Peptides against a protein of PDB entry 6O8C. Designs and how they scored, part 175

Target 1, 262 residues: chain A of PDB entry 6O8C
Amino acid sequence: VGLRYEKISLPKIHPRYDLDGDASMAKAVTGVVCYACRTASTLLLYQELMRKGVRWLVELVKDDYNETVHKKTEVVITLDFCIRNIEKTVKVYEKLMKVNLEAAELGEISDIHTKLLRLSSSQGTIESSLQDISSRLSPGGLLADTWAHQEGTHPRDRNVEKLQVLLNCITEIYYQFKKDKAERRLAYNEEQIHKFDKQKLYYHATKAMSHFSEECVRKYEAFKDKSEEWMRKMLHLRKQLLSLTNQCFDIEEEVSKYQDYT

## One batch from the design tools (peptide; made by RFdiffusion4, then SolubleMPNN)

Design b2_p25_5_s2 (from b2_p25_5, 11 letters changed)
Fold by OpenDDE base, seed 4:
Structure b2_p25_5_s2 (fold): chain B 262 residues (1-262), chain A 25 residues (1-25)
Amino acid sequence: as target 1 above (262 residues)
Amino acid sequence: SMEKEYKEIKEFLKKENVDFEEPEL
């Protein structure tokens, strides 16, 4: 579940010169952009933590894969050995059958041989499944983690720093507007400066909100959506690996029952 | 320069179709 954040918007800015209204507006704008900065930082941190988690999970699943492959290889060797021994036994009993000896035992051994061959065939399916998993985990595969490096926001983008610069400009204007309000009336020149500062405030605020929305929020949402999808697929793959491991153990156990006949 | 900043902001405001009381600078 991704981080929840509040949707923010700039307050309405009245075009008319009003010292009380402008100070109040500037305070509200400062609050909104301050929230945007904090939110951007939190969203960035979340993504960085998720990237670490993604890398960790990839390595974990690779280890699980290698363990499964190892177990499969062990079972294949054991199974092949058992098959070869049973085949030798079958040949011996076939020779004995020519002299009318031990027909019932030959039937039993032949049935075991057939069962072992079926188990050997199932190993081909397990191998195919492991190859599919390997292909999915490989670079360029369906479960590649390349998206984690491409999607979202990164520290190198310096989005928080860019927003902080804009916030500093906005905050400075707010403090000036607070002073202007306290004066109750400005001289003509100070009034003109105030009017221009209001335009600057709007400019910086709009730039901050656009940057926050387009470069922080939008990219975060894209990252979040991809991460959730990828995570579900990875968890499913891990379950598949566990299933394959269990199948290998089941085959090994079944083969062990026939080792006494070899 | 303040003039450059003023021009940039003025152009921005024009694009945004936002009317402010114009400062006499």
Scores: peptide ipSAE 0.451, ipTM 0.939, DockQ to the pose 0.910
Fold by OpenDDE base, seed 3:
Structure b2_p25_5_s2 (fold): chain B 262 residues (1-262), chain A 25 residues (1-25)
Amino acid sequence: as target 1 above (262 residues)
Amino acid sequence: SMEKEYKEIKEFLKKENVDFEEPEL
């Protein structure tokens, strides 16, 4: 389950000069942008952890692949050895038939040879499947993890730091508005500064919210969706590898039944 | 400069269609 975050919006800003209202509004704006900063940081951390998990899973699946290839190779060697021995035996019996010996034993050995050749043909299918899996896991393949380095947000983007700078500006204005409220009445020049600071606050807040939504949330959601899809495909791939491994074991077990004839 | 910042904010507010009491600076 992905990280849940609340949808945030800026409070309504009243156009009129009001020391009490402006201080309250500034406090609310500070709270919202502070939440955006914390959320952006959390979303970034989650993505970094997921990237580590992706790298770990890739290595795990590569190990599973190598193990399957090793097992397949072992079975091929064993099967080829068994086939060669049966073929030698068939040749000996064919020579004996020229001297009027019974054909019954030759028939049994020939049937075993046919079964072994069928098993050998199935190894070709396993090999092709492993090659397909290898191609999918290779750099530039369909299951490459390159997307994890491209999608989402990264520490190098400095999104949290950018939001923090805006938050600092907003917080400074909020503290000034808190002081202005305590004065109850401002001089003319101070009143004009307050009006301008209110505009600055709105400007910084809007910039923070747009940056949060467009650069943090949107990119995070794209990363999340891509990661979920990729993860499902990787888990399916692991199941395919397990199936191929089991097929190799089944072939090995069947070959072992015929080793007594070699 | 404060003048540049003021101009930028004023243009922004106009674009957002937000009416504030204008400071007489």
Scores: peptide ipSAE 0.448, ipTM 0.939, DockQ to the pose 0.947
Fold by OpenDDE base, seed 2:
Structure b2_p25_5_s2 (fold): chain B 262 residues (1-262), chain A 25 residues (1-25)
Amino acid sequence: as target 1 above (262 residues)
Amino acid sequence: SMEKEYKEIKEFLKKENVDFEEPEL
């Protein structure tokens, strides 16, 4: 999802001197370049807002990560404590079994011990997954936000200001051509100036269109495409974190069932 | 200078293959 903008093109420019045609052409050119200026400003603003959003999302996901790590650590401590207590109990019952006591209970406790060890193994998988996530979020990782600072257009590029300068030149020529049209006929010197101004108009207009296309639109599209890809990956990662959190809660719940045996 | 601008524009127009009536400046 990105900003929609219309593809713009310069009007056809007739090579011959024509006061009426030149005024009309100049008006159309002014309109096109004015649209380019406004569009460039809007595209810049969008990118700046997206950069803020990217930074915000990174911090949010880091917070989610830290919370998951904290929960995982809590569960590991609880699980390890439970395992140690069950192991002590197993040893006691093994001693009692030598005198033919409590054989059935030993079997039950041994089964609990086996289940707890399986849960402990799952914690290793969670740890590995968290390490992977951490690596992806780290500087230089696959989900680093460095692209947001490199791609697209920036206020420091002054693209809008550059376009505005060109627009001012074009607008000035347009107003002159409007006056020239009103005169119906120009003196020889004024006609020569008009012809030159027409060339200047075309020059500035072409420069504006090239700048808009190459420095504003193209870079914006590149930024948009990268942002969409990155956002999909970040959302997927956030889902992975949620899954890991839920696994920790599930383990905690299961361990709680066996605490009465310790 | 106006002459410098004229030369720059003339070179540009040649590169773009655009034909305008030449001002007699």
Scores: peptide ipSAE 0.449, ipTM 0.939, DockQ to the pose 0.915
Fold by OpenDDE base, seed 5:
Structure b2_p25_5_s2 (fold): chain B 262 residues (1-262), chain A 25 residues (1-25)
Amino acid sequence: as target 1 above (262 residues)
Amino acid sequence: SMEKEYKEIKEFLKKENVDFEEPEL
């Protein structure tokens, strides 16, 4: 689950000149855009931390893969050696059976040979699974981390700084409107300036909200969704690697039971 | 310039269909 944030919207702006209403509106707008700046910063930080986590997890899974491949290779060597030795033993006992010797032992050795061949077949399935995992982890594979660098927001986008500039403009107008309210009545020229500042406030506020929604929130949500999906797949892959490792250990243990016959 | 900013804001407000009391400058 990614970071939760509240959906924000601008307050209703009344078109009429009203010193008390305009000061209250400007205060509310300042609060909303301030929240947007803080939220954008938090969302950016979260994504940067997640990118580090993604890179770390990729390396961890690659290490797990290499360990599994190593274990598989060890088991293949051991199993092949055991099979070759059992096959030699089978040939010896087949020759002895022609002179009516050791018939019962030949049956036991033949059964072991059959079991080892089954284990060898299982090893082929493990190899195929490892090849699939390798393809998925490879550059351009289904579990590549390229999305983490492409999706979401980045420090280089300067979204927080852009929002902060707009917030500064809005805050200046708010402080002026607070002063205007304290005067209770403005002269004609100051009233005209106030009306224009109200238009500027709306312009900057709308620009801030659009930028926050389109360039911060939307991109963050896309990053979040992709990260959740990718993380689920990576965790599943780790479980698959663990299963393959356990299968290798099981095969090794079973082969060890037959080493006394080689 | 203030005139350029005023024009940009006026065009924006028109596009957004927002009616404000216009400053008489």
Scores: peptide ipSAE 0.451, ipTM 0.939, DockQ to the pose 0.933

Design b2_p25_5_s3 (from b2_p25_5, 10 letters changed)
Fold by OpenDDE base, seed 1:
Structure b2_p25_5_s3 (fold): chain B 262 residues (1-262), chain A 25 residues (1-25)
Amino acid sequence: as target 1 above (262 residues)
Amino acid sequence: SLKKEIEEIEKFLKEENVDFEKPKL
């Protein structure tokens, strides 16, 4: 998902002196560079909005992480309590068996104890997964948002303003070429000025298009690609957190079945 | 039932001064 823009190119500039052709060419160049200015502004706005979205998503995922850690901690406390209670019960039954109680009851409690210990072992895997997620979200981690500040274009680059200056120069020459066309024929000195202005127009136009392509479009595309990749990874991480949370709930539910025995 | 037996054991443990720590939630 990204902004669609049309690929623009400068019209061919013919070296031949032609007042009608030069005015038409200058008009076309003005239109192209004007489009470049507007497009550069739109691309900049998109990137600024995406940077806000990136910051928001980082905060959201950190909140999801903290919630998952909290739930895991709750389950660990509950599970440890149940294990301790079952262990006390096992010890009591072992003492009572020495006094002629039925062996079948001790077997059932021992089986519950074994199941609870298995659930406790799974907590280590959840903890390791949470630590991995934490490392990825940490500064310098694989999901750090530092790229959002480095990639793309920024207001401080003043790309739109730079293009606007060039557009102003081009527009001035275009208006002069309209006047020259209206004269139908120029005096020798005016013809030389027109030829010189045509060269200036070419230089301004090529500079504008190079700046637009290299400093606006290319950097935008790089930012877009990085943002899409990062977004996919962040969404996957949220799914992993949800999975870990669900595993904690599953353990809690299973422990609850044995609470009546603890 | 296992539940009744556990309740009897809990009663016995209370009489034997074995305190079960309640989880601090």
Scores: peptide ipSAE 0.031, ipTM 0.380, DockQ to the pose 0.003; fails the geometry check
Fold by OpenDDE base, seed 2:
Structure b2_p25_5_s3 (fold): chain B 262 residues (1-262), chain A 25 residues (1-25)
Amino acid sequence: as target 1 above (262 residues)
Amino acid sequence: SLKKEIEEIEKFLKEENVDFEKPKL
């Protein structure tokens, strides 16, 4: 779940010279751009936190993978040992049958051998699944975390600082317009400056909102969407690893039933 | 609240030695 933010828009800027209206407009613009600065900062912090979480989850899943591989290896060794022992026993009984000894015991041992071979065949499927998981987790794999470093916004982009500079310019104009309003009437030169500053205010405000929308919000949303997709895939992979681990335990349990014969 | 969430994130990032150029707001 990503951060919630409100969609903001600039107030309507009227071309008409009006000291009261211009001061009110400038105040509203200042508020909107201030909100944009704060929101951009929050969105950046969220992304940095998520990048850390992504790295942590990758390491966790790698640990789960290594544990699963270890368990699989243990089971393979045990199973191979049991198979070899049963095969030796079968050979001994086959020699004894030439001397009219117990055919019933040979049948049972042969059945156990067949069951163990079936269990051994399932190990190939587990191995293939582990190899697939390893390939997906490897550098350049489908679950690589390289996107987390590429997508979204970064501190190096200085988006918040750029917005803050624009906010400072806007705030200065707002304070001047507040003074102009208090004067009630401006001299001709002051009126021309006010009109010029109003154009600057519009320019800075438009630039701030465009930057916020295109460089902060849009990139954040793209990062969020990719993070959610990647997270779902990683959690699914973790469940697959757990399933493979459980299959190894099931095989180990089944082999343990035949250890008395091996 | 969004404010509380921001504060928690900032705290976490500080603990993890992530240097953020905090804008002087």
Scores: peptide ipSAE 0.014, ipTM 0.405, DockQ to the pose 0.016
Fold by OpenDDE base, seed 4:
Structure b2_p25_5_s3 (fold): chain B 262 residues (1-262), chain A 25 residues (1-25)
Amino acid sequence: as target 1 above (262 residues)
Amino acid sequence: SLKKEIEEIEKFLKEENVDFEKPKL
């Protein structure tokens, strides 16, 4: 879910000299560029917050990974211990068979040994899955967060400040046009200045809107799309880790049944 | 229990002077 913003456009600027129309137009332009400044600031803030969230999520997933690895290691140690104990038991029973002692339990022990070896084999699959996850989370991996500091807009770009400068210029002209409107009639020289300022207003407004669209909105949308894609992949990976953790618990539970037998 | 059986086996093997590897339970 990204920020929703309204698509803004400049009002039509009429070339005709009209003090009332020009003041109204300048007011509208000021409003639009004000909205662009606020929106640019909001979009920037969103991206900065998302970058923090991305970093946080990466660390969280790394912690989840480490916990899973730890749990797996515990299971491996326990399983290996059980296997060694069963193997020693099998050797004892085999020795008894050589001295003509029948042990009905030898078959059961051998079956347990076989089951433990199967569990050990499944552990190899878990290991491979963890290695894949580690590779994906590693720097340069498929789930690297390098895009988060590359894509979008940054405070260092000073986009909001640049727009604010343009807004200040536009606002100054707007206030002059309000005064001009109040005079109801301008002298020839003042009229020429008004016409020139109207051209400046158009220039600043166009520059503001192009900057907003190309340097703020477009880059934000690219960042948003990339973040959504990455987030979906990360959430899926967390589910995979949970699945692997559960598999480790299942193995541990199964091993515990055999420990109680021994 | 398996542990009890192993203990009985160990006792038997000792009485018969059979060399055996004691399982670590």
Scores: peptide ipSAE 0.006, ipTM 0.295, DockQ to the pose 0.002
Fold by OpenDDE base, seed 3:
Structure b2_p25_5_s3 (fold): chain B 262 residues (1-262), chain A 25 residues (1-25)
Amino acid sequence: as target 1 above (262 residues)
Amino acid sequence: SLKKEIEEIEKFLKEENVDFEKPKL
């Protein structure tokens, strides 16, 4: 989800000296560069908000991870306890079997023991998955947020301020051209100044549009693309954590059925 | 029933001072 902005282009600048045409052109250029300044500011704000959102999401996912690890640890403790209790029970029954007690009961307890051991083996897979997630969330991992600080535009780049300076220069020339238009005719020296200012206007406008396209728009688009990719990966990771949590609950529920027998 | 037998075994183990330390959650 990115900000929609209109693609802007500079009007055609005619080389002919025309006071009415030059004033109209200067007005149009001022409008275009003004829009570029506003757009650059909006794009910067979006990126800053996204950076804040990225940091927030990282902390949220870390919390989800810690909760999952905690739940896994509880289940492991419970499983280990149940296994130990059943192993003690099996030993007692094995001793009693020497005294003609029913072989059927020992078989059932042995089956429960086997099931609990299978549940315990599943914990190894959960642990491996949690370790993988931890590695991905680590500072050097694939889901590190370092890109958010490197990509795009930042307030420190002063791109908006640079564009504003150029806009001010353009606006000043536009106001002069508006005055020149009102005079209807200029003296030779004033005409030469007007022609020179028209060249300056073109220079400032071209510089502004180049800066806007290369330093604002292009970097914003790169940031946006990386942010979307990273967000998809983070959402997928949260789903993985939820799946692992659910597996822990399923194991806990199954163990609880056997606790009535331990 | 297996449950009754386990309860009897638990009772027996308690009488034999086999402390089943419930994991302090």
Scores: peptide ipSAE 0.028, ipTM 0.372, DockQ to the pose 0.003; fails the geometry check

Design b2_p25_5_s4 (from b2_p25_5, 12 letters changed)
Fold by OpenDDE base, seed 3:
Structure b2_p25_5_s4 (fold): chain B 262 residues (1-262), chain A 25 residues (1-25)
Amino acid sequence: as target 1 above (262 residues)
Amino acid sequence: SFKKEYEEIKEFLKKEKVDFEEPKL
């Protein structure tokens, strides 16, 4: 479950010069942009933690893959050895049949040989499945983690710092508007400065909100969606590896029943 | 420069269609 954040919007700005209204508006704008800064920081932290989790999961699945390959290799060696021994036994019994020995024993051994060959054929399917998994996990494969380095927001983008600079400018204007309100009436020149500062505040606030929405929220949502999809695929792949491992154990158990005939 | 900042903000406000009382500096 991803981080929940509240949808934020700038307050309505009245065009008229009003010391009380402008101070209240500036306070509200400061609050909204402050929330955007904190949210952007939290979203960035979440993505960095998820990137670590992705790397960890890749290594875990690679370990599971290597264990499955190892088990498969052991079973192949055991199965091939058993097949070779049964084939030698079949040849001996075929020679003995020429001398009037029981056809029933040769039939049983031949049936075992046929069963072992079927088990050997299933190993080819396991091998193909492991090759598919390997290709998907390989660099450039469908389950490569390269997207985690490309998608979303990164510390190097300095989005939080950019928002903080804008917040500082807005906060400075807010404190000035608080002072202006306390004066109740400004001189003509101070009034003109106040009017210009109001325009600056709106400019910085709009820039902050656009940056937050486009460079923080949008990229985060894209990263989140991609990460959830990728994680589901990785967990499914891990279940496939477990299934292949279990198939290897089942084959090994079946082969062990026939080792008494070798 | 103050003049450059003023013009940049003025152009921005025009695009946003937000009417503010113009400072007379």
Scores: peptide ipSAE 0.454, ipTM 0.942, DockQ to the pose 0.949
Fold by OpenDDE base, seed 4:
Structure b2_p25_5_s4 (fold): chain B 262 residues (1-262), chain A 25 residues (1-25)
Amino acid sequence: as target 1 above (262 residues)
Amino acid sequence: SFKKEYEEIKEFLKKEKVDFEEPKL
């Protein structure tokens, strides 16, 4: 998962004055920095889309959580009601046994009561699991989405615009070097300007590549790695919620079998 | 200014240890 981009490097810049070589070099540099600009834009777009996806998934999982909590609450109410009714029935039978009534029915009801108490204990484990999930989803929790706002590159950083400015400077020099090449020979002053422009080209190109690598690529890779890790954990959490929901349904079904004894 | 740009680039090139032909402007 993630955007593939090619590792780019600047061409070798020869220090010697060479109109043909300098024009060719400038063309290559322009191409590389142009690719960097486009790549930076694409990487930014990817991150923005991922941030939207992260927010969406957080809300989805919160909804799943709330649904699970609701179901759990219903089961708790039903289970508690059933337990109370069975306890009343047990007390009635205990009173009847004092009058020589059948002990076999009391044994069965007592066994049901024991089973219901076990289910109630299991419900406590579900509650603990839901609390853990809630803590993980809460602000500052292990599954908080704060990283999505901190990691990577953002439109406000203006990295693409900064690179574009450098690209514009480089492109201007390239076009001048193309003209210089066409002249085949420059006057002394124009030659000096060309030499200085070559230094400017190198300066802007190096700055562009450093900015691209350090402020775009490196931050993107960190964001990507963090997003993949977080996404896996969130998907696992959704499976846990589904499991807890199913456990609630199983408990509800089992309790329903005993409602006829109350 | 041109002078400021020139000095900035000169300092950069010195730091990068890149030896370009020096323009005599």
Scores: peptide ipSAE 0.453, ipTM 0.941, DockQ to the pose 0.947
Fold by OpenDDE base, seed 2:
Structure b2_p25_5_s4 (fold): chain B 262 residues (1-262), chain A 25 residues (1-25)
Amino acid sequence: as target 1 above (262 residues)
Amino acid sequence: SFKKEYEEIKEFLKKEKVDFEEPKL
C-alpha cells in the first residue's frame, strides 16, 4: 500500500492588477507549492525505504533457497544410500529363492524398492523447480530487482531542492505583495514591478506544479505499481520454496520408515 | 539579466495563453 496524497492545483489567477486579490492569490500559491515540497520529500523517503526493503527481501529469499537446496541434497544422499542397500538385499533374496527359501519377504522388499524409486523420481521434479526459482532470481531473471534502481525518484534527482528554490522565489513575492497591499496604492514604477512579479509568481508556480506532477508524482506511481507486482511474485516464490522444503521433509520421513529393512 | 528573464516569462505566458497586464517598465 503506497502513501496517499492530496491532488493539488493552483488557485485561479486574475489577470488584472489587484493588490488585495494578488496578495491572497500569492498566499494560496505559496501554500500549494509548500505542500508539493513536503509531499515530494515524503514520496522520496518512501521509495528509498522500499528499495531497502526490496534488497532485504531478495537476500532473505536467497537464504531460503540455499537452505532448501541444502536440505534437498541431504535427502538425495540418504535416499540414494537406502536404494542401494535395498537393491543389494533384493539380489540376496533372489539368490536364496533359487534354493527354495520363502518368497514372501522378497515381495515386501521389492515393494519398498518400488516406493523408493518413486520418491527418487520426485526429487527430479524438486530439482527442476529449484532450477526455475534460481533462474527467476538470477540477474536478468523475472524477479530481478533492477527495476527498483531504475523506477521512481532518487535523491540524486534533487527534486525537493528544485522545488524549494521555486518556493523561495514564490514566498519572496508573496511577502512583497503583502507589503504592497498594506500601502493601498503604489507609485507607477512600483505598480509595474508588482505586475511583473505577478508574472514571475505564475511562472514559478506553474514550473513547480509541472515538476511535482511529472518528476515526482508520476514516477512515484510507476514505482509503486511495479513494487506491488514484484512483491506479490516474490511472496508467491517464497511459498513455493516452503512447499519444496516440506516435500523434502516428507521424503526424508518416508525413507526413515524403510531404513530398518536395510 | 532582467531583460532575459522578462523575455522568458513573456514567451512562457504566450505559450500558456495567459493574458496578464503587461508591465510598462
Scores: peptide ipSAE 0.452, ipTM 0.941, DockQ to the pose 0.940
Fold by OpenDDE base, seed 5:
Structure b2_p25_5_s4 (fold): chain B 262 residues (1-262), chain A 25 residues (1-25)
Amino acid sequence: as target 1 above (262 residues)
Amino acid sequence: SFKKEYEEIKEFLKKEKVDFEEPKL
């Protein structure tokens, strides 16, 4: 589950010159953009942590895969050895039957041989499944982690720093508007400066909100969605690997029952 | 320059269709 953040919007800006209203508006804008800066920083941190987690999980699953492949290989060797031994035994008993010797055990050995061949056929399915998993984990595969480097926001984008610059400009205007409010009435020139500063405030605030929405939030949501999808697929793949491992153990256990006949 | 910033903001406000009291500088 990704980080929850509140949807923010700029306060309503009144077009009229009002020292009290403008100071209050500027305070509210400062608060909103400050929240955007903090949120952007938190979202960035989350993504960086998730990227580390993704890399860790990829390596873990690769290790699990290699272990499963190793186990499968051991089972194949054991199974092939057992099959070869049983086949030799079958041939001996077949020769004994041709000379009218009692071969009551031939049926049992033949049944074991048939079972072993079935187990051997199942190894082909395991191999195919492992190859599929390998292809998915390989570079360019469906479970490649390239998306984690491409999607979302990165420290190099300097989004937090860009927002902070805008926040500084906004905050400066807010402090001026607080002073202007304290004067109760401005001279004509100071009034014109105040009006222009209000336009600057709106400009910087809008730019900050657009940047936050488009470059921080939108990209974060895209990263989050991809990460959730990828994580589900990786967890499913781990379950598949576990299933394949268990199948290998089951085959090994079954083969062990027949080793007494070899 | 102040003039450049003023024109940039003026164009922005025009695009956003926000009607602020214009400073008479």
Scores: peptide ipSAE 0.453, ipTM 0.941, DockQ to the pose 0.935

